Peptides against a protein of PDB entry 6FRK. Designs and how they scored, part 88

Target 1, 411 residues: chain A of PDB entry 6FRK
Amino acid sequence: NEEVLNAMLKEVCTALLEADVNIKLVKQLRENVKSAIDLEEMASGLNKRKMIQHAVFKELVKLVDPGVKAWTPTKGKQNVIMFVGLQGSGKTTTCSKLAYYYQRKGWKTCLICADTFRAGAFDQLKQNATKARIPFYGSYTEMDPVIIASEGVEKFKNENFEIIIVDTSGRHKQEDSLFEEMLQVANAIQPDNIVYVMDASIGQACEAQAKAFKDKVDVASVIVTKLDGHAKGGGALSAVAATKSPIIFIGTGEHIDDFEPFKTQPFISKLLGMGDIEGLIDKVNELKLDDNEALIEKLKHGQFTLRDMYEQFQNIMKMGPFSQILGMIPGFGTDFMSKGNEQESMARLKKLMTIMDSMNDQELDSTDGAKVFSKQPGRIQRVARGSGVSTRDVQELLTQYTKFAQMVKKM

## One batch from the design tools (peptide; made by RFdiffusion4, then SolubleMPNN)

Design b2_p14_3_s3 (from b2_p14_3, 7 letters changed)
Fold by OpenDDE base, seed 3:
Structure b2_p14_3_s3 (fold): chain B 411 residues (1-411), chain A 14 residues (1-14)
Amino acid sequence: as target 1 above (411 residues)
Amino acid sequence: KELTELYKKIMDLL
């Protein structure tokens, strides 16, 4: 029994290390799990695997809970949110994402660029803010970030903005000059929340980085970025452990919409490779994909048309990056699509849809679409001409559809 | 479950 426990804990510890969980936290988790598992209950024929998974899950949930309630903005007040973090953490992009999130929720939101260190910081923020229709402030001439931050905060307070986001300077490394500047800005603007932005892809460095920020500034919230593709997010546990501050949001891609409130259960489930079926369902429901019930019913009957395939391709495109969707499916590794493959896969999907746009209703709505085309090869030539593709590309689509329809019939 | 399996199968084709 102890050997089985140790073997399973070794597998879990390996998976957590491969998920960028700090080695110290993994060791502590292993000890806590061993202490929480009754070996006698494990002897009684209970599903040892489920017990260990549950114990691991419970201990991981504790590691992302700092025991501190997340700060939330107050409606009708001026809430000043200061962002801090290294250059390349996604801080500036995350400021825009958070501003857009609150704007979409009906908050009067604005952005301030207090990054005087990076050339073009203000232009980047201005570009992002303008695209999102978010009011912004900054200077091309003022070099003191304290002055810019103070003037911008005062301006937007006077204009009755409810969410005032201040982007600060980043550095490539932890530098004392950065921390002094951050303290001076924080003291001048008196932020209601200081948000530390951390890149999840830095792996084992997350703890040391997060600690260095928390030791210098009163970090009250964490946002973890780059939880797309390869970053399994184990560094988020290190950030919480070091900052003793809750994760409030996660960045899941490069788009302004690739930003969501942090949910502990889905995050830990994803970290363990259990997927996030609930978040997938929520995301599907948010898209008002009412046609999913009709699709599920068709799938139960082994019915699948080219139109049903087209609609699912549209749904996938609406869900956002494939890397996110795959990362929500149990047993799909986050690495199943490299970032380079995502754009190619989207382009491929769009090409397939463009071919289907040249099909008629008889072809699209046939329960055996491939047979419709095989019986009348002139249809392939028509669709190929209509979509500007080769007859081979249409045949490849029909081959893919046939494989899919055969898989649906086996469901 | 059916939806997850559907998306899995779609992704296996892409």
Scores: peptide ipSAE 0.025, ipTM 0.640, DockQ to the pose 0.104
Fold by OpenDDE base, seed 2:
Structure b2_p14_3_s3 (fold): chain B 411 residues (1-411), chain A 14 residues (1-14)
Amino acid sequence: as target 1 above (411 residues)
Amino acid sequence: KELTELYKKIMDLL
């Protein structure tokens, strides 16, 4: 029993290390899991694998919970949110994502660029803010970030803004000058929340980086970025452990809406390669797919039309990046779709939809669309001409549809 | 659960 436990814990520890979980946290987790598992209960014929997975899951949930309630903005108040983090952490992009998130929720939100160190920082923020229609402040001439931050905060307080986000300078490395500047800005603007932005792709450096920020500035919240890449998110555990601060949001891509509230259960499930079924359900529900009941009813009856397939392709396109959806499905590794493959997959979906846009209602609403086309081959030629594709492309679509409809009939 | 399985099946076809 102990040998089996040790072997399984070795596999889990290896997977967590490959997920960028800090070696100290992995050791502590291994000890905690060993202490939480009764070896006598494992002798009783229980599924040892499930028991160990559950114990690991429970201990990972504890590592993500700092035991501190996340700061939340107060409606009708002026909430100043200061962002801190290294250059390349995605801090500036994350400021815009957070501003857009609150704006979409009906908060009066603005952005301040107090990054005077990086040439074009203000232009980048201005470009992002303008695209999102978010009010912004910054200077092309003022070099003191304290002055810019103070003036910007005062301006937006006087204009009764509810969410005032301040982006600060980053550096390529941890530098004492950066921390002094951040402290001066924090002292001047008196932020209600200090958000540390961390790049998940820095792997084992996450702990040391997060600790260095927490030791210098009163980090109260963490945002983890670049969770769409090869970063399996283990660095997030290191950030929470080092900062003793909750993760409030995650960045899941480059788009302004590639930003979501942090959820512990889905995150740990994804980290363990279990997928994010809950986040997939939530994302499906956010699409207001009220017609999902009608589709589920059709699927239960083994009915699936070309129109039903078209509607599902529309839904997939509305869900955003295909890589994110795949990464939510259990057993699809995050590596299955590189960003290059995603654009190709979206282009493929759009091509298939364009072919279906040239179909008539009789073809779209047939429970055996392939048979409608097989009985009258002239339909294939019509659809091919209408959509500007080959007859082969239409036949490939019908072949895919037939495979799908057969899989639905086996549900 | 049924929706997740549906999307998985759609993804397996793409």
Scores: peptide ipSAE 0.026, ipTM 0.583, DockQ to the pose 0.099
Fold by OpenDDE base, seed 1:
Structure b2_p14_3_s3 (fold): chain B 411 residues (1-411), chain A 14 residues (1-14)
Amino acid sequence: as target 1 above (411 residues)
Amino acid sequence: KELTELYKKIMDLL
């Protein structure tokens, strides 16, 4: 039994290391899991794999919980949020995403650019803020980030803003000058929350980076960026372990709406390749698919039209990046779609929809759409000409539809 | 669950 436990723990430890979980955390988790597993309960014929997976899940949940309540802004108060992080961490983009999140929730939100080191930092923030209709402050002439941050915070306090986000300078490397500048800004503006922004793609470097920020600046919250379908989530555990601060949000893509509140259970489920069924249900419910019940009822009756397939493709396109949706389904690994394959798959879906836009209502609403085209081959040639594709592309679409309709009839 | 199975089937065919 102990040899079987050690073999299975070795496989789990390998998978966690491949997911960029820090080697010290993996070792601690292994010892904690061994101490939590009753070997006598494993002898009772329970599925040893499920027991180990549950013990690993429980210990990973503890590693993501710092035991500290996350800071939350107070409604009707002025809340100053300072952002810190390395250049390329997605800090500036994340400031705009957080501002947009609070604005959509009915908060009076603004942005301050206190990045004087990077040429074009203010232009980038201004472009993002203007596109999202978020008020912003910054300077093209002032070189002291303390002056810009102080003036911007004072201005927006006087204008009764509720959420005041301050973006600071990043550096390519950890330099003492960066931390001194961040401390001077923090001392001048007295932020209610300091948010460390971390790139998940830096892997094993997450611990050392998060520690260096926490040792110099009073980090109270973490945001993890670049958690797209290719990002290894293991760096997030390193950030929590080093900062002793909760993850409050995650950045899941390049769009301003690719930003969500951090949920521990879904995140750990995804990290273990269990999928995120709850997050998939939440995303589906957020789409306000009022017709989901009517669709589910049609599917239960074995009815599936070309229009029903088109509507599902629209829904998939509305859910955001295809890799993220796949990564929420149990048994679809994050590697199932390479970044190149995601744009190609979205282009493929859009091509299929463009073919369907050239179909008529009789073709779209038929319970046997493939049979309508097989009875009158001239319809295939019409649709092909209307959509600018080959007759083969239309036949491939109808072959896919037929496979779908056969699967629905077996549900 | 039914919707998750539908999306899984959609993805298996794409």
Scores: peptide ipSAE 0.027, ipTM 0.615, DockQ to the pose 0.102
Fold by OpenDDE base, seed 4:
Structure b2_p14_3_s3 (fold): chain B 411 residues (1-411), chain A 14 residues (1-14)
Amino acid sequence: as target 1 above (411 residues)
Amino acid sequence: KELTELYKKIMDLL
């Protein structure tokens, strides 16, 4: 029994190391899992694999929990959020994502560019902010980030902004001058929260990077970026361990909407390749799909229309990149869609929707939509002309619909 | 679970 446990733990430890989990954390997890598994309960015929998976899951959940409550902004107050992190961590993009997230929730949100070191930092922030309709502050002439941060914070405090996000300078490496600048900015603006932004793709460097920031600046929150399927996210555990600070959000792509609140259970489930069923459900629920219950009831009765398919395609498009959705489904690897295949899949989905936009209500609402078209071939020609596609493209859509409707009838 | 199976099935068609 101990040999089997040690073999399975070796596989898990290897997989965690391949997921960029720090070797010290993997060792600690191995010891904690060994201590948490009752060998007597394993002898009682319980599925040893499920017990080990549950023990590993439980210990990973503890590694993501710093034992401190995440800071949350107070409604009707002026909340200053300072961002810190290296260049290329996605810090500037993440500032815009966080600002947009709060703005969409009805917070009066603004952005300050206190990056004086990088040429075009302010232009990049301004472009992102303007696209999202987020108020912004910065300078093309002021070189002191303390002055820019102080003036911007004062301006937006006087204008009764609730969320004031300050983007600071990043460097390519950890430099004492960077940390001194960050400390001077922090002392001047007195932020309510300091957010460390970390790139998940830096692997084993996550611990050393996160520690270097925490040793110099009072990091209170972590945001992990580039969790778009390529990074397995093991570096996030290292960031929590080093900063003793909770992960508050994750960046899941390049789009401004590719940003979500951190959830422990989904993240660990994804890290273990178990999928993210909860995150899929939460994304579905955030879409305010009032008709989800009605759809589930139709599906239980084996009813599925072209309209029901169209609505599901709209829902998928609202969920964001297909790579994220696939990465939430158990047994789909995160690598299932290369970035190139995603744009093609979205274009294909949009083409299918454009074909359905040329259908009439009788065609869309028929429980046997394919039979409606088969009985009157002139409908295929009408829809093809209306959508600017071939009759073959319409037939391919109807074939896909028929396959789906047959699968629903088997549910 | 039903929603997850639905989305899986839709993605298998795309």
Scores: peptide ipSAE 0.025, ipTM 0.577, DockQ to the pose 0.099

Design b2_p14_3_s4 (from b2_p14_3, 8 letters changed)
Fold by OpenDDE base, seed 2:
Structure b2_p14_3_s4 (fold): chain B 411 residues (1-411), chain A 14 residues (1-14)
Amino acid sequence: as target 1 above (411 residues)
Amino acid sequence: KELTDLYLEIQKLL
């Protein structure tokens, strides 16, 4: 029993290390899991694998929970949120994502660029803010970030903004000058929340980096970025352990809406390669319920039309990046779709939809669309001409539809 | 769950 436990814990520890979980945290987790598992209960014929997985999951949940309630903005108040983090952490992009998130929720939100160190920082923020229609402040001439931050915060307080986000300078490395500047800005604006932005792709450096920020500034929240890449998110555990601060959001891509509230359970499930079935269900439920119920009823009857396929392609496109959806599936590693493959997959979906846009209602609403086309081959030629594609492309679509409809009939 | 399974299968076809 102890040998089996040790072997399974070795596999889990290896997987966690490959997920960029800090070696100290992995050791502590291994000890905690060993202490939580009764070896006598493992002798009783229980599924040893499930028991160890559950114990590991429970200990990972504890590592993500700092035991401190996340700061939340107060409606009708002026909430100042200061962002801190290294250059390349995604801090500036994350400021815009958070501003957009609150704006979409009906908060009066603005952005301040107090990054005077990086040439074009204000232009980048202005570009992002303008695209999102978010009010912004910054200077092309003022070099003191304290002045810019103070003036911007005062301006937006006077204009009764509810969410005032301040982006600060980053550096390529931890530098004392950066921390002094951040402290001066923090003292001047007295933020209600300080958000540390961490790049998940820095791997084992996450602990040391997060600790260095927490030791210098009162980090109260963490945002983890670049969780769409090869970063399996183990660095997030290191950030929580070092900062003793909750993860409030995650960045899951480059788009302004590639930003979501942090959920502990889905994150740990994904970290363990269990997928995010809950997040997939939530995304499916965020689709109009009425369209989903009608589809479920058709599926229960083994009915699937070309129109039903078209509607599902629309739904997939509304769910956002296909890589994120795949990353929610158990056993699909994050590596299965590079960003290049995602644009290609979306282009493929759009091409298939364009072919279907040239179909008539009789073709779209047939429970055997492939048979309608096989009986009258002239339909394939019409659709091909209408959509500007080859007859082969239409036949490939019908072949995919037929495979899909056969799968639905087996459900 | 059925919708989830459907999207999983659509994804395997793309």
Scores: peptide ipSAE 0.019, ipTM 0.551, DockQ to the pose 0.097
Fold by OpenDDE base, seed 3:
Structure b2_p14_3_s4 (fold): chain B 411 residues (1-411), chain A 14 residues (1-14)
Amino acid sequence: as target 1 above (411 residues)
Amino acid sequence: KELTDLYLEIQKLL
């Protein structure tokens, strides 16, 4: 029994280390799990695997809980949110994502660029803010971030903004000059929340980085970025442990919408490779894919049309990055599609949809769409001409559709 | 499950 426990704990510890969980935390988790598992209950024929998984899950949930309630903005007040973090952490992008999130929730939101160190910081923020229709402030001439932050905060307070986000300077490394500047800005603007932005892809360095920020500034919240790629998010545990501050949001891609409130259970489930079926369901429901019931019913009957395929391609495109959807499915690693393949896959989807846009309702709604085209080859030539593609591209689409339709018939 | 399997197969074809 102890050998089985030790073997399973070794597998879990390996998976957690491969998920960028700090070695110290993995060791502590191992000891906590060993202490929480009754070896006698494990002897009684209970599913040893489920017990260990549950114990591991419970200990990971504790590691992401700092025991501190997350700060939340107050409606009708001026809430100043200061962002801190290294250059390349995704801080500036995350400021825009958070601003857009609150704007979509009906908050009067604005952005301030207090990054005077990085050339083009203000232009980048301005570009992002303008695309999202978010009011912004910054200077091309003022070099003191304290002045810019103070003036911007005052301006937006006077204009009754509810969410005032201040982006600060980052550095490539932890530098005392960065921390002094951050303290001066924080003292001048008196932020209601200081958000540390951390790149999840830095792996084992997450703890040391997060600690260095918390030791210098009163970090009250953490945002973890780059959870779309190879980063399974184990560094997030290190950030919470070091900052003693809750993760409030995660960045799940490069798009402004690739930003979500942090949920502990889905995150730990994903970290363990259990997937996030609940988050997939939530994301499907947010898209008002009520048409999925109709699809599920068609799938149960082995019916699948070119229109049904088109609608699924639309749904995939609405769900955002395909890598994220995969990362929500149990047993599919985040690495199943490299980032380079995702843009290509989306371009391919869009090409396939453009071909289908040149099809008629008889072709789209046929339960045997491929047979409609095979019986009348002139349809392929019409669709090819209408969509500006080769007859081969249309035949490839029909071949793909046939594979799907055959699979649905086996379901 | 059926929807998941469909998405997985869409992915294999993309």
Scores: peptide ipSAE 0.021, ipTM 0.563, DockQ to the pose 0.109
Fold by OpenDDE base, seed 5:
Formats: C-alpha cells, structure tokens, sequence
Structure b2_p14_3_s4 (fold): chain B 411 residues (1-411), chain A 14 residues (1-14)
C-alpha cells in the first residue's frame, strides 16, 4: 500500500514539476498528501487513485489560496491600480486587458503609461487603448515615471475615473534601480492595489521573481499570463506562495478578450490535466443552452439535423475564443491550438455556416440531411454555387454532419 | 452532460 502510494505520488510529483510547480511546493504537497491520506482507508478503499487525486487536488487548492481576500474596486470611487512586473511578462498587454474587462463591466476605466524606460511603451499602450476605446495618458518627453504617474492619476481622478491603471517600467533583470523607481511611483500615486504580473512560462524562476517584487513593493494581487502556451501554470503557485497574494486574473492568449477572472477549481483541474469541465459547463449554461429543451429532446431521441448543427456552431462562436474552450476539455492541453489554429478554426466554422446558409429548410430540417443530398446530387451543386464554395467543401460538411449525427444516435 | 459531450466532440472535429 505504501509502495503504491509512493509510486502514484512520484507520478504526480513528476507531472507537477513538468508543470513548473516549484520543487519546494511539490515536496510540501507530497508531505501534506501523505499526511492527509489514511493508509488504512486507502487499503480498504475501492478507488485508491481517486482518493490520491482528491488529496492532491485539495492540497493544490490550498497552495493557490493565500488566505487573503482579493482586493476589489469600489464603485463610484477612484481606484488606482499599479502594475508591476518584468519586461516580457505581458504586463502592458495585461493592463489593457484589465482596463477592457472593467470597461465592459461598466466602469469608467483609463490607462496610464509610466514606462519611460522602454522605447515605444507609450505607443504600444496607446495602440492597445485606442483599439479598446480606453482613455489613456502618457508622455513622449517626460522621462520621470513619478511625474507621469502622478499627473495621469491626478488628471483621471479629476475626471472622475473609477479604474485608473498605471503601467510601470519593466526591465529584463531585477535591478535595484527598477525597484526603487517602482517604490517611488507607488509612494507618489498611493495605489489602492498593486498587481504583480507574472509570465507562467518562466518555470522555476517564478518564486524568486515574485519574492523580489513583494520584498520591494506591497504586491496585493497577482495576474498570471501566457497560460495559452506550453506553460501549465505551475509557476502561479510559486507566485501566490511568494507574494502571499491572490491570483485575480489570468491571461489565456494575445487577444484583449483572452483574459478571465481567476477560478481556483478550474485552474487546478487544468494543472492536473483533468481539463475544466466545470468552466465548460458554466460557459454552456451562460449560453442558456439548457433552455433549449427542444434540442435536448431531439438529442435524447437521436435526432440531429443540419439546422441543429448550425445552431451548435453559433453557440460555439458565442462561447468565445476556441482555444479557451478546447483547454477546458480533458486531455486537450492549451498547446493543442497553436495561435494560428484558432483563427483558422473560427474561419472554418464560419465557412461551414456560410455553406449551410445556402441550404433550404428541407435540407436543414431533415433528420438525415446527408441522405437528402445523396439522393439528389443537384442539391450539392446548388449549395456550392450559392455559398461560393466547391462541391467538395459541401461534401466535407455533409461528412462532418454525418459523423455528428452518428454520434448523437449513440448517445 | 450530454450537451457537454456533444460540444467536446464538435470541438474535436473542428
């Protein structure tokens, strides 16, 4: 029994190390899991694997919980949010994502570029802010970030902005001069929240980096970026441990919408390669798909039409970035969609829908749409002409439909 | 669950 436990814990520890979880945290987790598992219960238990998985999951949930309530902005107040982090962490992009998130929630949001060190920092922020229609402040001539931050914060306070996000200089290395500059900015603007932005892909360096920021400025929140890449997010645990601050958001791509509130359970599930079934269910429920009793009833009867497929494609498009949806599927890592594949998959989906837009109600509402087309090949040619595609593209769609309809018949 | 499974399979085919 102990040998089996040790073997399974070794596999989990290996997987966590491969997920960039800090070696110290993995050791602590292993000890905590060993202490939490009753070997007698494990000896008698029908499902040793589930028990270990549950214990591991529970201990990972504790590691991502700093025991501190996340700061939240107060509506109708001026909330100053200062961003800190290394260059290349995605800090500037994350400032724009957070600003856009709050703007979409009906907050009067603005951005300040206090990055005087990086050439083109203000242009980058201005481009991002302009695309998102977010008010911004910065200077091309002022080199003191304290002056820019102070003037920008004062300006936007006087204009009754509710969310004032200050982007600071990021450097390639942790330099004392950078930390002193960050402290001077923090002292001048008196931020309500200091957000540390961390790149998930930096692996075992996450702890030391997060600690160095926390030791110099009062980091109160963490945002983890680049969770769309090969980074399984294990570095996030290191950031929480080092900063003693909650993860408030995650960046899941390069798009301004590739930004979501941090959820503990989904994150740990993904970290373990279990997928995010809960987040998938939540997204399905947000679409009010359960209100489609007619679809559920059809599916139960093994009925699936081309119209039903079209409606499901519309629903998938409403679920947001396809990469995020795939990353919710157990066994589909975030890596399954290279950056090119999401836009291509969405373009492919739109192409399929455009083909279906050229179908008639008899074709769309047939319980065997593929058979309707097979019996009258002239329909394929009509649809192909109507949608501006090849007859092959229509046949490929019908082949996909047939696969779905066969799957629904097996449900 | 059935809807989730359908979405999962749709996503595998896209």
Amino acid sequence: as target 1 above (411 residues)
Amino acid sequence: KELTDLYLEIQKLL
Scores: peptide ipSAE 0.020, ipTM 0.522, DockQ to the pose 0.094
Fold by OpenDDE base, seed 4:
Structure b2_p14_3_s4 (fold): chain B 411 residues (1-411), chain A 14 residues (1-14)
Amino acid sequence: as target 1 above (411 residues)
Amino acid sequence: KELTDLYLEIQKLL
């Protein structure tokens, strides 16, 4: 029994190391799992694999929990959030994502660019902020980040902003001058929260990086970026361990909407390759798909229309990249769609929707949409002309619809 | 589960 446990723990430890989990944390996890598994209960014929998986899951949940409550902004107050992190961590993009997240929730949100070191930092922030309709502050002439941060915070406090996000300078490496600048900015603006932004793709460097920031600046929250399937996210555990600070959000892609509140259970499930059914359900629920019950009832009755397919395509487009959806499904690896295939798949989906936009209500609402088109071939030509596509493209869509409707009838 | 299966099947068609 101990040999079997040791063999299974070796496989789990290998998988965690391949997921960029720090070797010290993997060793600690192995010891904690060994201590948590009752060998007598394993002898009683319980599924040894399920017991070990549960023990591993439970210990990973503890590694993500720093034992401190995450800071949350107070409604009707001025909440100053300072961002810190290296260049290339996705810090500037994450500032915009967080601002957009709070703005969509009805918070009066703004952005301050206190990055004076990187040429075009303010232009990048301004472009992102303008696209999202987020108020912003920065300077093209002021070189002191303390002045910019102080003036911007004062301005937005006086304008009764509730969420004031300050983006600071990043460097390519950890430099004492960077940490001194961050400390000076922090002392001047007195942030309510300091957010460390970390790139999950840096692997084993996550611990050393996160520690270097925490040793100099009072990091109170972590945001992990580039969780778009390439990074398994094991570095996030290292960040929590080093900073003793909770992960509050994750960045899951390059789009401004590729940003979500951190959830422990889904994250650990994904890290273990168990999928994220809960996150899929939450994304589906956030879409306010009022008709989800009506759709489920139609599906139970084996009814599926071209309109129902169109609505599902809209829902998929709102959920973001297909790689994220796939990465939520148990047994589908995050690597199933290369970034190139995703843009092509979204373009294909949008093309299919454009074809359906040229259909009439009789065609869209027919329970046998393919038969409507087969009985009157002139409909295919009309839709093809209306959507600017070939008659073949319309026939391919109808073939896909027919395959889907046949699957729904088997459900 | 039904929604997950739906999205899976839609994605296989794309």
Scores: peptide ipSAE 0.013, ipTM 0.479, DockQ to the pose 0.104

